# Designs tried in a protein design run: peptides against a protein of PDB entry 6EJA. Part 8

Target 1, 276 residues: chain A of PDB entry 6EJA
Amino acid sequence: VEYMPANPVRIAFVLVVHGRASRQLQRMFKAIYHKDHFYYIHVDKRSNYLHRQVLQVSRQYSNVRVTPWRMATIWGGASLLSTYLQSMRDLLEMTDWPWDFFINLSAADYPIRTNDQLVAFLSRYRDMNFLKSHGRDNARFIRKQGLDRLFLECDAHMWRLGDRRIPEGIAVDGGSDWFLLNRRFVEYVTFSTDDLVTKMKQFYSYTLLPAESFFHTVLENSPHCDTMVDNNLRITNWNRKLGCKCQYKHIVDWCGCSPNDFKPQDFHRFQQTARP

## One batch from the design tools (peptide; aimed at target 1 Q145 W238 C255 G256)

Design b1_p10_4 (made by RFdiffusion4)
Pose (drawn by RFdiffusion4):
Structure b1_p10_4 (pose): chain A 276 residues (1-276), chain P 10 residues (1-10)
Amino acid sequence: as target 1 above (276 residues)
Amino acid sequence: SDQEYSGDGL
């Protein structure tokens, strides 16, 4: 990631944000901002204070826009995938924004390498898609994720309605819902009317935690399957002993886990050279 | 290796 690319990638950052931490969001935005990238910010419908603050930012910079539509993106909600898919369509239709990669971030994410290094890395691997799979037993993954269960999002709640079959003829996969996707794959997901994309959009409209498997499943079974890199270029601070308390039991008909917050003792983890 | 998804089942 030391070299200087002659044709650097321009990145569309999609920020899906909620809550009250506007100053922290502004600090992270400062760290990732470059005049040649693009920023498309979705603020949860329920976070009006944060939205007003985000509008000030978008009014200041030409390469920053806010989604005019806003969803209540509850934990594990089917609406998160809807949010990504609509943002991808919007971004592809913005012809004045010639972006090469799609990167999703939350208000709780932070860069651990400089923009120069990120651009250099992605410029070398511009035809690849970066998704992290669970890598372990797939039947256990389907069960723990509730992928063989039917869910419906209404009234800001995920209702479990019953069982359903895993469709035959495709491999189902999943893992992290943080990823980096290139423009060519985003176009395929958005505009393709083939049997895979159409049916997976229907299947995942009624799925818990859809973003943790929709893009994996579509990519692995699509003509772009040979572009997958099993690495999302993220460090996620999972600590099961603390983060799996079924804390979302009142929002979804299921038990979930979330990553822990980093502390000072974790700084050395950001310097690992094992994987990019 | 570490965890890569959010679901914990029932």

Design b1_p10_4_s1 (made by RFdiffusion4, then SolubleMPNN; from b1_p10_4, 6 letters changed)
Fold by OpenDDE base, seed 2:
Structure b1_p10_4_s1 (fold): chain B 276 residues (1-276), chain A 10 residues (1-10)
Amino acid sequence: as target 1 above (276 residues)
Amino acid sequence: SSESFHGAGL
C-alpha cells in the first residue's frame, strides 16, 4: 500500500517547447498529466503551429495554461533563464493554483518515479530543493560551461564578447538544468532584492546555458543553502557519442552537448495511474 | 561517463 500523504504536494510543471514536435509533446503530456497538478507551457515565439496546438490542449484542461507572452529562445541562450524566471513569477501570482513544487520538463528528461511515488517523496521532503551537481572539478566545470566568458544573446545568436570574472565571495556550482524547487525558494528567487539574487540575475543574463548553474549557485549561497539535495530525481537520455558534436556552433560561440529525446519506448519509465 | 551538463568548452 503506497503511503498516501495526508497533505499531498501539488506540482507546477513548466514546459518550454519549440519546433514542430507536436506529436512528441502530446505523448509526453499524456505521460505526465494528472488532475491534481498544474501545467504551464511556454511555446517559442517562432513556433506558431505548435502554439495553436498547445492552446487547443489548454482549453480542454482547467489545470493547463499557456504563457500569454512568448520568447524567441535559442540553445544555450540566456533567455531560457528569463523564461523560467518569468514563469515562476506568473505561477506565484496565480492564486488559484496552490502548487508546492516547481518542476521543469522536456522530452529529453523524465522523472524516474511514478506520479504517486514522486508525490509521496516530495510530500515527505517538501522543504527541500533538488538540484543535481556536475560532480566533477569545479574549475573544470567553470571552463567547460564558459562561466568566465561574457555572452550576449542577440539576433538568435549567443555572441562571446570576452572574458569576465566570477563575482568574489560566490561559490559557483551547477550541473543539470532539470530541477525540483519548492515554492519557498521560488519565492525567494522571484522577489528577493538582496545582493545575491540581484547580482546573480545580472551575471546570468550574460551567461551561456544559465539554467544549469543559476539555481545551484543562488541556492548554495543563500539562506536556503541547507535545503539542497544533490539529486534531481530524473533520467536524462544523455549519450555523449551522439549528442556531443559541437552541433550548435552556428548559434553559440561555444561548444556544447545535447541530450537525446526519449523515444516512445522509453515512456514506461514514468507511469501515471490516472491518464487523461 | 554521462555528463549532466551541456558545456564542452571552446
Scores: peptide ipSAE 0.171, ipTM 0.804, DockQ to the pose 0.709
OpenDDE base, seeds 1, 3, 4, 5: peptide ipSAE 0.052, 0.077, 0.158, 0.123; ipTM 0.763, 0.773, 0.802, 0.795; seeds 1, 3, 4 fail the geometry check

Design b1_p10_4_s2 (made by RFdiffusion4, then SolubleMPNN; from b1_p10_4, 7 letters changed)
Fold by OpenDDE base, seed 2:
Structure b1_p10_4_s2 (fold): chain B 276 residues (1-276), chain A 10 residues (1-10)
Amino acid sequence: as target 1 above (276 residues)
Amino acid sequence: DSESFHGAGL
């Protein structure tokens, strides 16, 4: 029997979904749903059918909400970070949802723990933030991510405009765009007016794949830097040899990779004892 | 390798 914490953490799960993820969304939702957590779902502006479906789900569960605003997001687009930041603000303004952790999920990235294990773990480490770094040469990461390049998201494309300088005095880091952030750090990112947060929000507004680096960089350079854990408690099928085919050149002026999606059979790694 | 980021360069 696993340890049951006296004050178990409650999780705000944020899902950013589009039409091609319809089948996976239903499976993911069934796997991760719990009555004690909260689910905030953003549906891409172009995915109207999916939006209608998700709205129906939200009407059936009091702890499921859909963003009233919708963005047209693209692979690697800066708007994905905007989506997360706005969702964080919304969730902080929802006084009736007392969440302790912010977690994003997709079908390509599975939590490695059951709900009970995850809750127990996060309840023990409620003051920590879980971000997985790339684990290699940082200069290589910067080069491969194009962090020294200026991008503009416009008309469903990420245009590379030219070179740029990384701000001085900032230790840039990044890796996985799947993370577990505690409420306090989310509050800092959302409401801080310090130079770090202000400059990084501006910098990453013109960044390719911003979610893979923004939160890492802000955290490591912030007063909260000692709360970082180099682990996102996820399993992702990353194989750059198989996934790096520059398949997104029609969307972004850069070469990108993709992880492999998990099969339905892999959902057992994060199944609830009670499903909806 | 098992790099966890999407960027692959030019």
Scores: peptide ipSAE 0.403, ipTM 0.896, DockQ to the pose 0.670
OpenDDE base, seeds 1, 3, 4, 5: peptide ipSAE 0.323, 0.337, 0.401, 0.397; ipTM 0.857, 0.868, 0.896, 0.892

Design b1_p10_4_s3 (made by RFdiffusion4, then SolubleMPNN; from b1_p10_4, 6 letters changed)
Fold by OpenDDE base, seed 5:
Structure b1_p10_4_s3 (fold): chain B 276 residues (1-276), chain A 10 residues (1-10)
Amino acid sequence: as target 1 above (276 residues)
Amino acid sequence: SSESQHGTGL
């Protein structure tokens, strides 16, 4: 018997998209669209054609909106976190959208479950936050991520300015930048004036790949730490042979990996995942 | 589930 929740959770899907992902975005949108959920789409400032296309979609569906503000985002840029944080604030201010979970999506990342399965699961665990950690040596993670380095986003580049210290008393963690966050935690991150949130927002404004670590670190050091689940319920199109070539060195004074956008031929892989 | 870790260093 499939579990049917009495009060099913509603999801705010947040998409951060740029022009080169138009076909993948269309495919993803068709795959994940449901009338009971909400879709909030940020289109890169430079992607005007895509922005026009997405605006047309948003006019056709009452549960699809486009950010009225647009950032020029870059790979690994601190502005990605700013985009998520501003989107969270916007979504909390939308009183007509009663969402329970915040889920970010990209063309390279999909939920591993069907909509019904995802809703059933999240409805059962509505008080939890789903963040996947790297599961390895934390010191190595810090070094590889450059968390002990100061970065400045300027002129579409992430400049490495020098070394910095990790704040004392903070347990830094991270891993996947794909997560599922409940509304309560999003409210905390958005509106809390405590020292943790304030300091971490400042710290991560000068951080490379901030979305891979900010929410993990804030959650684990917060009063909400007991709500963490080390699972993001995702399938990501990783091909490290192709994705780990330091291909963003022209944008960032660091090397990194990137997943690949899913292609139609890759969708069979979703059926092979049995992980909770 | 899958994870993503992009940073690899210098």
Scores: peptide ipSAE 0.167, ipTM 0.798, DockQ to the pose 0.712
OpenDDE base, seeds 1, 2, 3, 4: peptide ipSAE 0.127, 0.117, 0.124, 0.115; ipTM 0.797, 0.790, 0.796, 0.775; seeds 1, 2, 3, 4 fail the geometry check

Design b1_p10_5 (made by RFdiffusion4)
Pose (drawn by RFdiffusion4):
Structure b1_p10_5 (pose): chain A 276 residues (1-276), chain P 10 residues (1-10)
Amino acid sequence: as target 1 above (276 residues)
Amino acid sequence: DQTYSGNGPS
């Protein structure tokens, strides 16, 4: 990541944010901002204060826009995938924004390498997609994720309605819902009317945590399957002993886990050279 | 390491 690229990638950051931490969001935005990238910010419908603050930012910079539509993106909700898919369509239709990669971030994310290094890395691997799979037993993953269960999002709640079959003829996979996707794959997901994309959009409209498997499943079974890199370029601070308290039991008909917040004792983890 | 959020039914 030390070289200087002659044709650097321009990145579309999609920020899906909620809550009250506007100053922290502004600090992270400062760290990732470059005049040659693009920023498309979705603010949860329920976070009006944060939305007003985000509008000030978008009014200041030409390469920053806010989604005019806003969803109540509850934990594990089917609406998160809807949010990503609509943002991808919007971004592809913005012809004045010639972006090469799609990167999703939350208000709790932070870069651990400089923009120069990120651009250099992605410029070398511009035809790759970066998704992290669970890598362990797939039947266990399907069960733990509730992928063989039918869910419906209404009234800001995920209702478990019954069982369903895993469709035949495709491999189902999943893992992290943080990823980096190139423009060519985003176009395929958005505009393709082939059997895989159409049916997976229907299947995942009624799926818990859809973003943790929709893009994996579509990519692995699509003509772009040979572009997958099993690495999302993220460090996620999972600590099961603390983060799996079924704390979302009142929002979804299921038990879930979330990553812990980093502390000072974790600083050495951001310096690991094992994987990008 | 862990890469997903679900932990099964209640």

Design b1_p10_5_s1 (made by RFdiffusion4, then SolubleMPNN; from b1_p10_5, 6 letters changed)
Fold by OpenDDE base, seed 2:
Structure b1_p10_5_s1 (fold): chain B 276 residues (1-276), chain A 10 residues (1-10)
Amino acid sequence: as target 1 above (276 residues)
Amino acid sequence: ERTFHGDGPL
């Protein structure tokens, strides 16, 4: 019997979807949907058919909403962070949605816990933030991510403009762009006017793959630094044979790879559990 | 296990 918390956390799931991912989205949505949680879906500006489909879903469920604004995002683009930040602001302004945690999702990364397990776990650790770090040489991470390079998102491309320095006094970290953030930290990121948040928002507006590092870096350098847990409670299909071929060089002036999307045959993996 | 997408310069 799973422990049921007296005050269970409610989760705001943010889905950033694009292209022809309708079937994957439907599968994921079915797998993660619960009446006590909230679902906020951004559909790429160019994905009109998908947008129509998502709108249909949102009309059927009161706890599902679609962003009224839509961005044209690209792989690794700085605009992806903007999308998350704006969605966070929107969610904080939705007074009728009392969520406690922010969780982003895609077809390539699923929570490893059942809903009951996830809720129980997060209810127990509601003051923590869950981000998975790379866990190796930070210099290597910086080099591989190109954090010491200046990028500009323009005309659906991430242009490498040149070299840059990491801001002094900032401990850069990163890893997975899939995370679980508590409402308090999201509030801090959204509304703080301190030097850290301001500087990092500026810095990461010219950063490749910003979501893999922004929240880690902000958290670890913030007054909330003691709330970090090096675990995102996710399973990700990192298959180098299939996913790491610099396949995005036509979009970004950098080499990168992506995990594989989960397929129906992969769902058995969701029965696994992991703890921080 | 890999956690990030970046794989260095082209």
Scores: peptide ipSAE 0.502, ipTM 0.945, DockQ to the pose 0.905
OpenDDE base, seeds 1, 3, 4, 5: peptide ipSAE 0.496, 0.468, 0.457, 0.450; ipTM 0.942, 0.936, 0.934, 0.932

Design b1_p10_5_s2 (made by RFdiffusion4, then SolubleMPNN; from b1_p10_5, 6 letters changed)
Fold by OpenDDE base, seed 5:
Structure b1_p10_5_s2 (fold): chain B 276 residues (1-276), chain A 10 residues (1-10)
Amino acid sequence: as target 1 above (276 residues)
Amino acid sequence: EETFHGDGPL
């Protein structure tokens, strides 16, 4: 099941945090921190108190850095993808941080495996990318996500401008916006000038909830398509019956859902999840 | 269960 790898992978954890989630962030950070990994933290432009707190942490740990740029992101906004893409570029330009995997986290996220388990697993499958698909009808996914609709992020709102077509020859996919990507694929996404990456970056700059579909779609249509694993090694407290109330209509011209937040009391459940 | 946030038009 587990083994000690001779060349253990090193992880770049990208944390996107906002609001007053200082306590949650501290708990999550303590849970995932390891001296052999790297932590790159983006704090929302509007969250100045949190930014000051995160800066304090970054000054104490050499493997923790904060983005010098900060974006004001909104729920479902295209700017979230921009945040990830810019973070990826930054991380690739950090020659002193030899990371092997990119893993995104929020302040409320927690690992479901120990560091040793995670490192062992990723070291065994270092050439793979872990993206979890929706697992249902793709047409339904496209419809529900509004991928055939054009959106514009402006003035802290996602405006629906009209209809659009999915580019020909592209198989659209998506699901969870939590993923594990190997460095090679991140390099491809960041620096490739092929038609796929170019078109998809343009397409998803006008897309609602882009992080839930961009990386899936790019990977599956790329020369790296054989590296996809339909699993993100995460647990999310989804309950659509309770979480789908169009509660974001004030931010986006679309209906959306939200998962339930995990509480500290729920942490024990993470360790009981089935192995991938 | 569905893992995406979109839930259709308003």
Scores: peptide ipSAE 0.529, ipTM 0.951, DockQ to the pose 0.927
OpenDDE base, seeds 1, 2, 3, 4: peptide ipSAE 0.464, 0.518, 0.486, 0.519; ipTM 0.935, 0.949, 0.938, 0.948

Design b1_p10_5_s3 (made by RFdiffusion4, then SolubleMPNN; from b1_p10_5, 7 letters changed)
Fold by OpenDDE base, seed 4:
Structure b1_p10_5_s3 (fold): chain B 276 residues (1-276), chain A 10 residues (1-10)
Amino acid sequence: as target 1 above (276 residues)
Amino acid sequence: EETFHGDGEL
């Protein structure tokens, strides 16, 4: 049941965008924009046109900022995690932006709830972290993700260097790279000097698709483990049968998948996922 | 449905 919270949460939306999808980004932005939230946008270093467009938007809204630093990210690259981690640090250092939740978005990914619903929900569960797990056996996930493989991001490519072991005593998990993290956990990830965070940051700096596993793994092995909710409140048209074509082999030494465009036959699945 | 991007070795 939706209610109006007395102390509504404020959300820091982190958008990682690239290419020339200005219209798509504009649609996304308009769909998620609210005056009470904050928007921190990273534009790929190579996407200068898009950067100019985003800068224009940021000048029009006081609660929209663009990262002064820009990374050249690639599909599956370790640099994506670096982007998120640096964004988290930046957001924590922005004392004038009192956000309660960190939510990442791409230009094509939408939360399943309206703003009011999302705020109400997160205000009710403000102490929780929302990460969607893979939903299958963990060995399959590790195998498919190549978590037991060492990767190096260099020269706009993810090079597979060899095999590696998952650190002892760590319960690896992962799934969706779309998540909702509360400020407390973001603070932990950003500033903790414990062995877990230190080790995982090192481990995932050589990991393919790190954002799909890092936060899950850190959370589940941390003192904050009891705050995990296996839901990311997203709608993404995953259909591995259609979306897994190893289409990124030119970028990474691994096979990968992508979500598909929604089709009429996906309606039923959409309805099931979208309901509270 | 699996929601991760990895799909194994080339």
Scores: peptide ipSAE 0.513, ipTM 0.947, DockQ to the pose 0.893
OpenDDE base, seeds 1, 2, 3, 5: peptide ipSAE 0.501, 0.511, 0.408, 0.525; ipTM 0.943, 0.948, 0.907, 0.949; seed 5 fails the geometry check

Design b1_p10_5_s4 (made by RFdiffusion4, then SolubleMPNN; from b1_p10_5, 7 letters changed)
Fold by OpenDDE base, seed 5:
Structure b1_p10_5_s4 (fold): chain B 276 residues (1-276), chain A 10 residues (1-10)
Amino acid sequence: as target 1 above (276 residues)
Amino acid sequence: EETFHGDGDL
């Protein structure tokens, strides 16, 4: 039995895309598109062909927009968080788009729910925020992520400048950079001037892989901490045994991993799973 | 399985 909400939530899907994977993007878009939701797409500054394609789509659908600004993002770069934060601000300023949830997507990550299931679920838990933690000991996470290291994004590289300390009184957390955030929390992150948000924005502007930790950390240390749910309702093809080869050392002064790509047919299959 | 990308120092 599926819950049928009287006031269904509307979702702002934020897509950060780059390269020439236009077919994957098209398939994903078709799979997740619904007239009641909103789609805000950022195309990497270097991906002009893809940008033209996405612009064409945005002209065909009133609920699809493309960021007028474009960043040149790199793997693990602090600029990715900047992209999300700016997108959040933009979306909050779009008074004609009454969205209730912020959901980020890429070609490597898919929701495990159908649209109806997702909407029903989020409508029931509209006051909650969904971020998945790392599931291991926090010290390991900090060490592996290099959160105690200072990084500077410059000239398409993440330079490690030295060591740093985690701010006192802050419980750092993180894990997946795929999340579902309610509008209220997005408003808090975007417009709050409290010490937590101010310090964390500064801290994470010099952080490697910031999107995997910023929102977790801010939420858990904020007055909204009771809204945390350790689940992002996503499926990602992780295989660290195969995906951790330190293959990004040419971009960042750190070692990193990659998940595997899904096949086109996998998206629909995963949406039909009975996973909670 | 771990869901984060970091894998430690070089």
Scores: peptide ipSAE 0.497, ipTM 0.944, DockQ to the pose 0.879
OpenDDE base, seeds 1, 2, 3, 4: peptide ipSAE 0.475, 0.488, 0.463, 0.492; ipTM 0.937, 0.942, 0.934, 0.942; seed 4 fails the geometry check

Design b1_p10_6 (made by RFdiffusion4)
Pose (drawn by RFdiffusion4):
Order: C-alpha cells, then structure tokens, then sequence
Structure b1_p10_6 (pose): chain A 276 residues (1-276), chain P 10 residues (1-10)
C-alpha cells in the first residue's frame, strides 16, 4: 500500500447512521474525507437531531449528499438491505459521481489506515469484491442466523412468522454485513433480471439480518463469483461473553449479538500486519 | 473469529 497509483479509485462511502453522536460522526468524516471521493449519508428516520446536523455537512461540500428517503433501520431489520439496495441504485444513477467502489460505514466505525493507503490498495485490486464469510459449518450458520425462518418487518419490529425452505440449486453463505463492493458487481445486483438476483431479492425481503448473507449468496452464485476475496478489510471487536445477551429481544423475534466498543488496551490490534 | 450477529432462537 506504499505505491502511488496513476489511476486511483474514487470511492462512494455510504454512511448509515443513527443516534445522537453527531460530533463523533463529524470527527470520523474528517478522517475519511477526500475531495475525490463521494459521501452518501442515510440517517435513520428516528434520528431527526442527527439528520439536521448531517444536512449542515452536505450543504458545505459538493461531494456529500443525504438520502432524501429515510428508513427506520432497526437491528436485524429487513429494511437495512432495502437501504443498501436503494442507495446503490441512487449512486449508479448519479452520473456526475464516477465511483469505483462502494463502502458502507456506520457512525461507530473508524479508519485504521490512511486514505492514501486505502486508495493504493483498492486501486491494485479494483476488480475484486471484499466480503467476509463465517468460514465455519454452514448448517449451523443457517440455523443461528434464522435463514430458514420467515420474518416480516412492520411497526419497527421483526416478526417471526414460520419456517421456510432453503432454495435448491444455490449455495447459501454469509458473514459480516460490512464490505467493499466494486461498481461492476453493484451494477449487476441493481439491474440484473436473471433468475438469481430476482429470486434472492424476494427471498431476502423477508429475512432477518439480510445484509449478512444476501451479498455473499448472490456473489458466490453469480458470474462474478471468481472476484470474491474472503476478507472485508475490517476489524470487528466481537466478544461473545459480553455482546450476546439477547439484548434486542424486544425489537426482533430472535436473539442477536453486537460487537463491543474498543478501549485503549486494544490499540495494538490496529497495527497487525496479518491481513489487510 | 466470529463474523455474524445471530445467536439462535431464545
């Protein structure tokens, strides 16, 4: 990541944010901002204060826009995938924004390498997609994720309605819902009317935590399957002993886990050279 | 390492 690219990638950051931490969001935005990238910010419908603050930012910079539509993106909600898919369509239709990669971030994410290094890395691997699979037993993953259950999002709640079959003829996979996707793959997901994309959009409209498997499943079974890199370029601070308290039991008909917040004792983790 | 959020039925 030390070299200087002659044709650097331009990145579309999609920020899906909620809550009250506007100053922290502004600090992270400062760290990732470059005049040659693009920023498309979705603010949860329920977070009006944060939205007003985001509007000030978008009014200041030409390469920053806010989604005019806003969803109540509850934990594990089917609406998160809807949010990503609509943002991808919007971004592809914005012809004045010639972006090469799609990167999703939350208000709780931070960069651990400089923009120069990120651009250099992605410029070398511009035809790859970066998704992290669970890598362990797939039947267990399907069960723990509730992928063989039918869910419906209404009234800001995920209702479990019954069982369903895993469709035959495709491999189902999943893992992290944080990823980096190239423009070619995003176009395929958005505009393709082939049997895989159409049916997976239907299947995942009624799926818990859809973003943790929809893009994996579509990519692995699509003509772009040979572009997958099993690495999302993220460090996620999972600590099961603390983060799996079924804390979302009142929002979804299921038990879930979330990553812990980093502390000072974790700083050395950001310096690992094992994987990018 | 862990790479997903679900923890099964209660």
Amino acid sequence: as target 1 above (276 residues)
Amino acid sequence: DQAYSGNGEP

Design b1_p10_6_s1 (made by RFdiffusion4, then SolubleMPNN; from b1_p10_6, 5 letters changed)
Fold by OpenDDE base, seed 4:
Structure b1_p10_6_s1 (fold): chain B 276 residues (1-276), chain A 10 residues (1-10)
Amino acid sequence: as target 1 above (276 residues)
Amino acid sequence: EEAFHGAGEP
C-alpha cells in the first residue's frame, strides 16, 4: 500500500514525438496515462502520420491535447527548447488544466516509480524542482556540450558559427534533458522579465542541446535556486562507450551521444494503478 | 557515467 496524499499533485506530461513509432508511443501512453493527469503532445511538423494518430487519441481523452503548432525539430536543435517553452506557456494558459508539475518523457528515459509513488513523492516535495546534473567536471560538460560555441539552427541543421563566452556572472550547469518542474518555476521561466531569464533565453536560442542545461542554469542562478534537487527520478541507460559515435554529424556540427533504448517490458516501471 | 548527449568537437 502506497501513501496517499491529501492533495495529490497533478502532472502535465509533455511528449515531444516524431517519426512513425505509433505503436511505441501508444504503449508508452498507456503505461503513463492517468485520468488525473494531463498530456500535451507535440508532434514533429514532418510526422504527419503520427500526428493523425495522436489526434485520434486526443479526441478520445479530455485530458489529452495536441499542440496546434508544430515545429520541425532536429537532434540537438535549439528548437527543442522552444518547443518546451511554448508548451509551458500553453499549459499555463490552459486554466481548465490545474497541473502542479511539468514532466517530459521519452522512450529512452523511464520513470523509476509507479504513478502512485511518483504522485506521493511530488506531493511531498511540491515546492521542489528535479533536475539531474552531469555530476562531473563542469568544464568538461561545457566543452563536450559545446556551450562555449555559438550554433544556429537553420534548414534542419545546427550550424556552428564560432566561439562564444558564457555570460558574466552565470554559473552554467546541466545534464539530463528530462526533468520535473513545479508550476511556480515554470511560471517564472515563462513570464519573468528579469535579466537572467531574458539573457538565458537569448543565449540558449543559439545553443546545442539546450534542454540539457537551460533549466538547470536558469534555476541555479534564479531566486528559486534553493528548490533544486539533483535527481530527475528516472533511469536512463547511458553507456557513452557504446552510444557516443558522432552519429549526428550530418545534422549538427558537433558530436553527440545516445543512450541505449529500453525494452518495451521496461514500461512496467511506471505502472498506473487506476486507468479509465 | 556521463548522462548528457554532447560528445565534443567532431
Scores: peptide ipSAE 0.471, ipTM 0.938, DockQ to the pose 0.699
OpenDDE base, seeds 1, 2, 3, 5: peptide ipSAE 0.446, 0.461, 0.464, 0.469; ipTM 0.931, 0.936, 0.936, 0.938; seed 5 fails the geometry check

Design b1_p10_6_s2 (made by RFdiffusion4, then SolubleMPNN; from b1_p10_6, 5 letters changed)
Fold by OpenDDE base, seed 3:
Structure b1_p10_6_s2 (fold): chain B 276 residues (1-276), chain A 10 residues (1-10)
Amino acid sequence: as target 1 above (276 residues)
Amino acid sequence: SVAQHGDGEP
């Protein structure tokens, strides 16, 4: 009874995983796996056991690949954006994977919709990009994110070097680091040589938590700005009272938050948060 | 809640 699109979109799921959470990854993979989609998995350079496990999975499924390169990422590190950007380039160069949307996932983030619903929705809005903004005071966002500060990722630490200015003429935005980007925009981000993309790549190479702001900022200042949808079709167990304890001082010269693990009692929110 | 990780200067 649900609408079946004539030309259903195919999704490239990009998973950035670390640690030894093989079971959790397996559960998530089973939950999101479909033969018509593509899965590109980056395993942290330090997570060798997990890498071996993921490689085994990739050998069993033709639509699952593992990045041949591996980064040692840290919480809030600029290298996370590099990981996404490189994965985007890789995916664009995979001519045998005709994906229409780029979606990043982690074990702490779940799609609100079923696969059929998601595909139907994205097939209807295939020209749009889905990024969730903070929706509050932008100045506060900049301050809280440290976007006006210069950071350097080195020796598994994000060093705060000093203050910096937001590039002139750029309207900064951000929010969730979970996004759904159409291929057209990914192509733009990957291959454009315009001043915006060039400057933003440089700017965000020295940015804390870059994935929470880079794509928002680039999109909204780009010729593709009219494709912005303030929704990422995700649910994450965010509770700032529980997750914001400035617990990352040993890694970054900044305070940060973490999402909480979902509990059984939290599942009711999946239905409540679902939006067309 | 805001789905962001940054929480300001220590």
Scores: peptide ipSAE 0.293, ipTM 0.874, DockQ to the pose 0.904
OpenDDE base, seeds 1, 2, 4, 5: peptide ipSAE 0.127, 0.129, 0.290, 0.291; ipTM 0.803, 0.802, 0.875, 0.872; seed 2 fails the geometry check

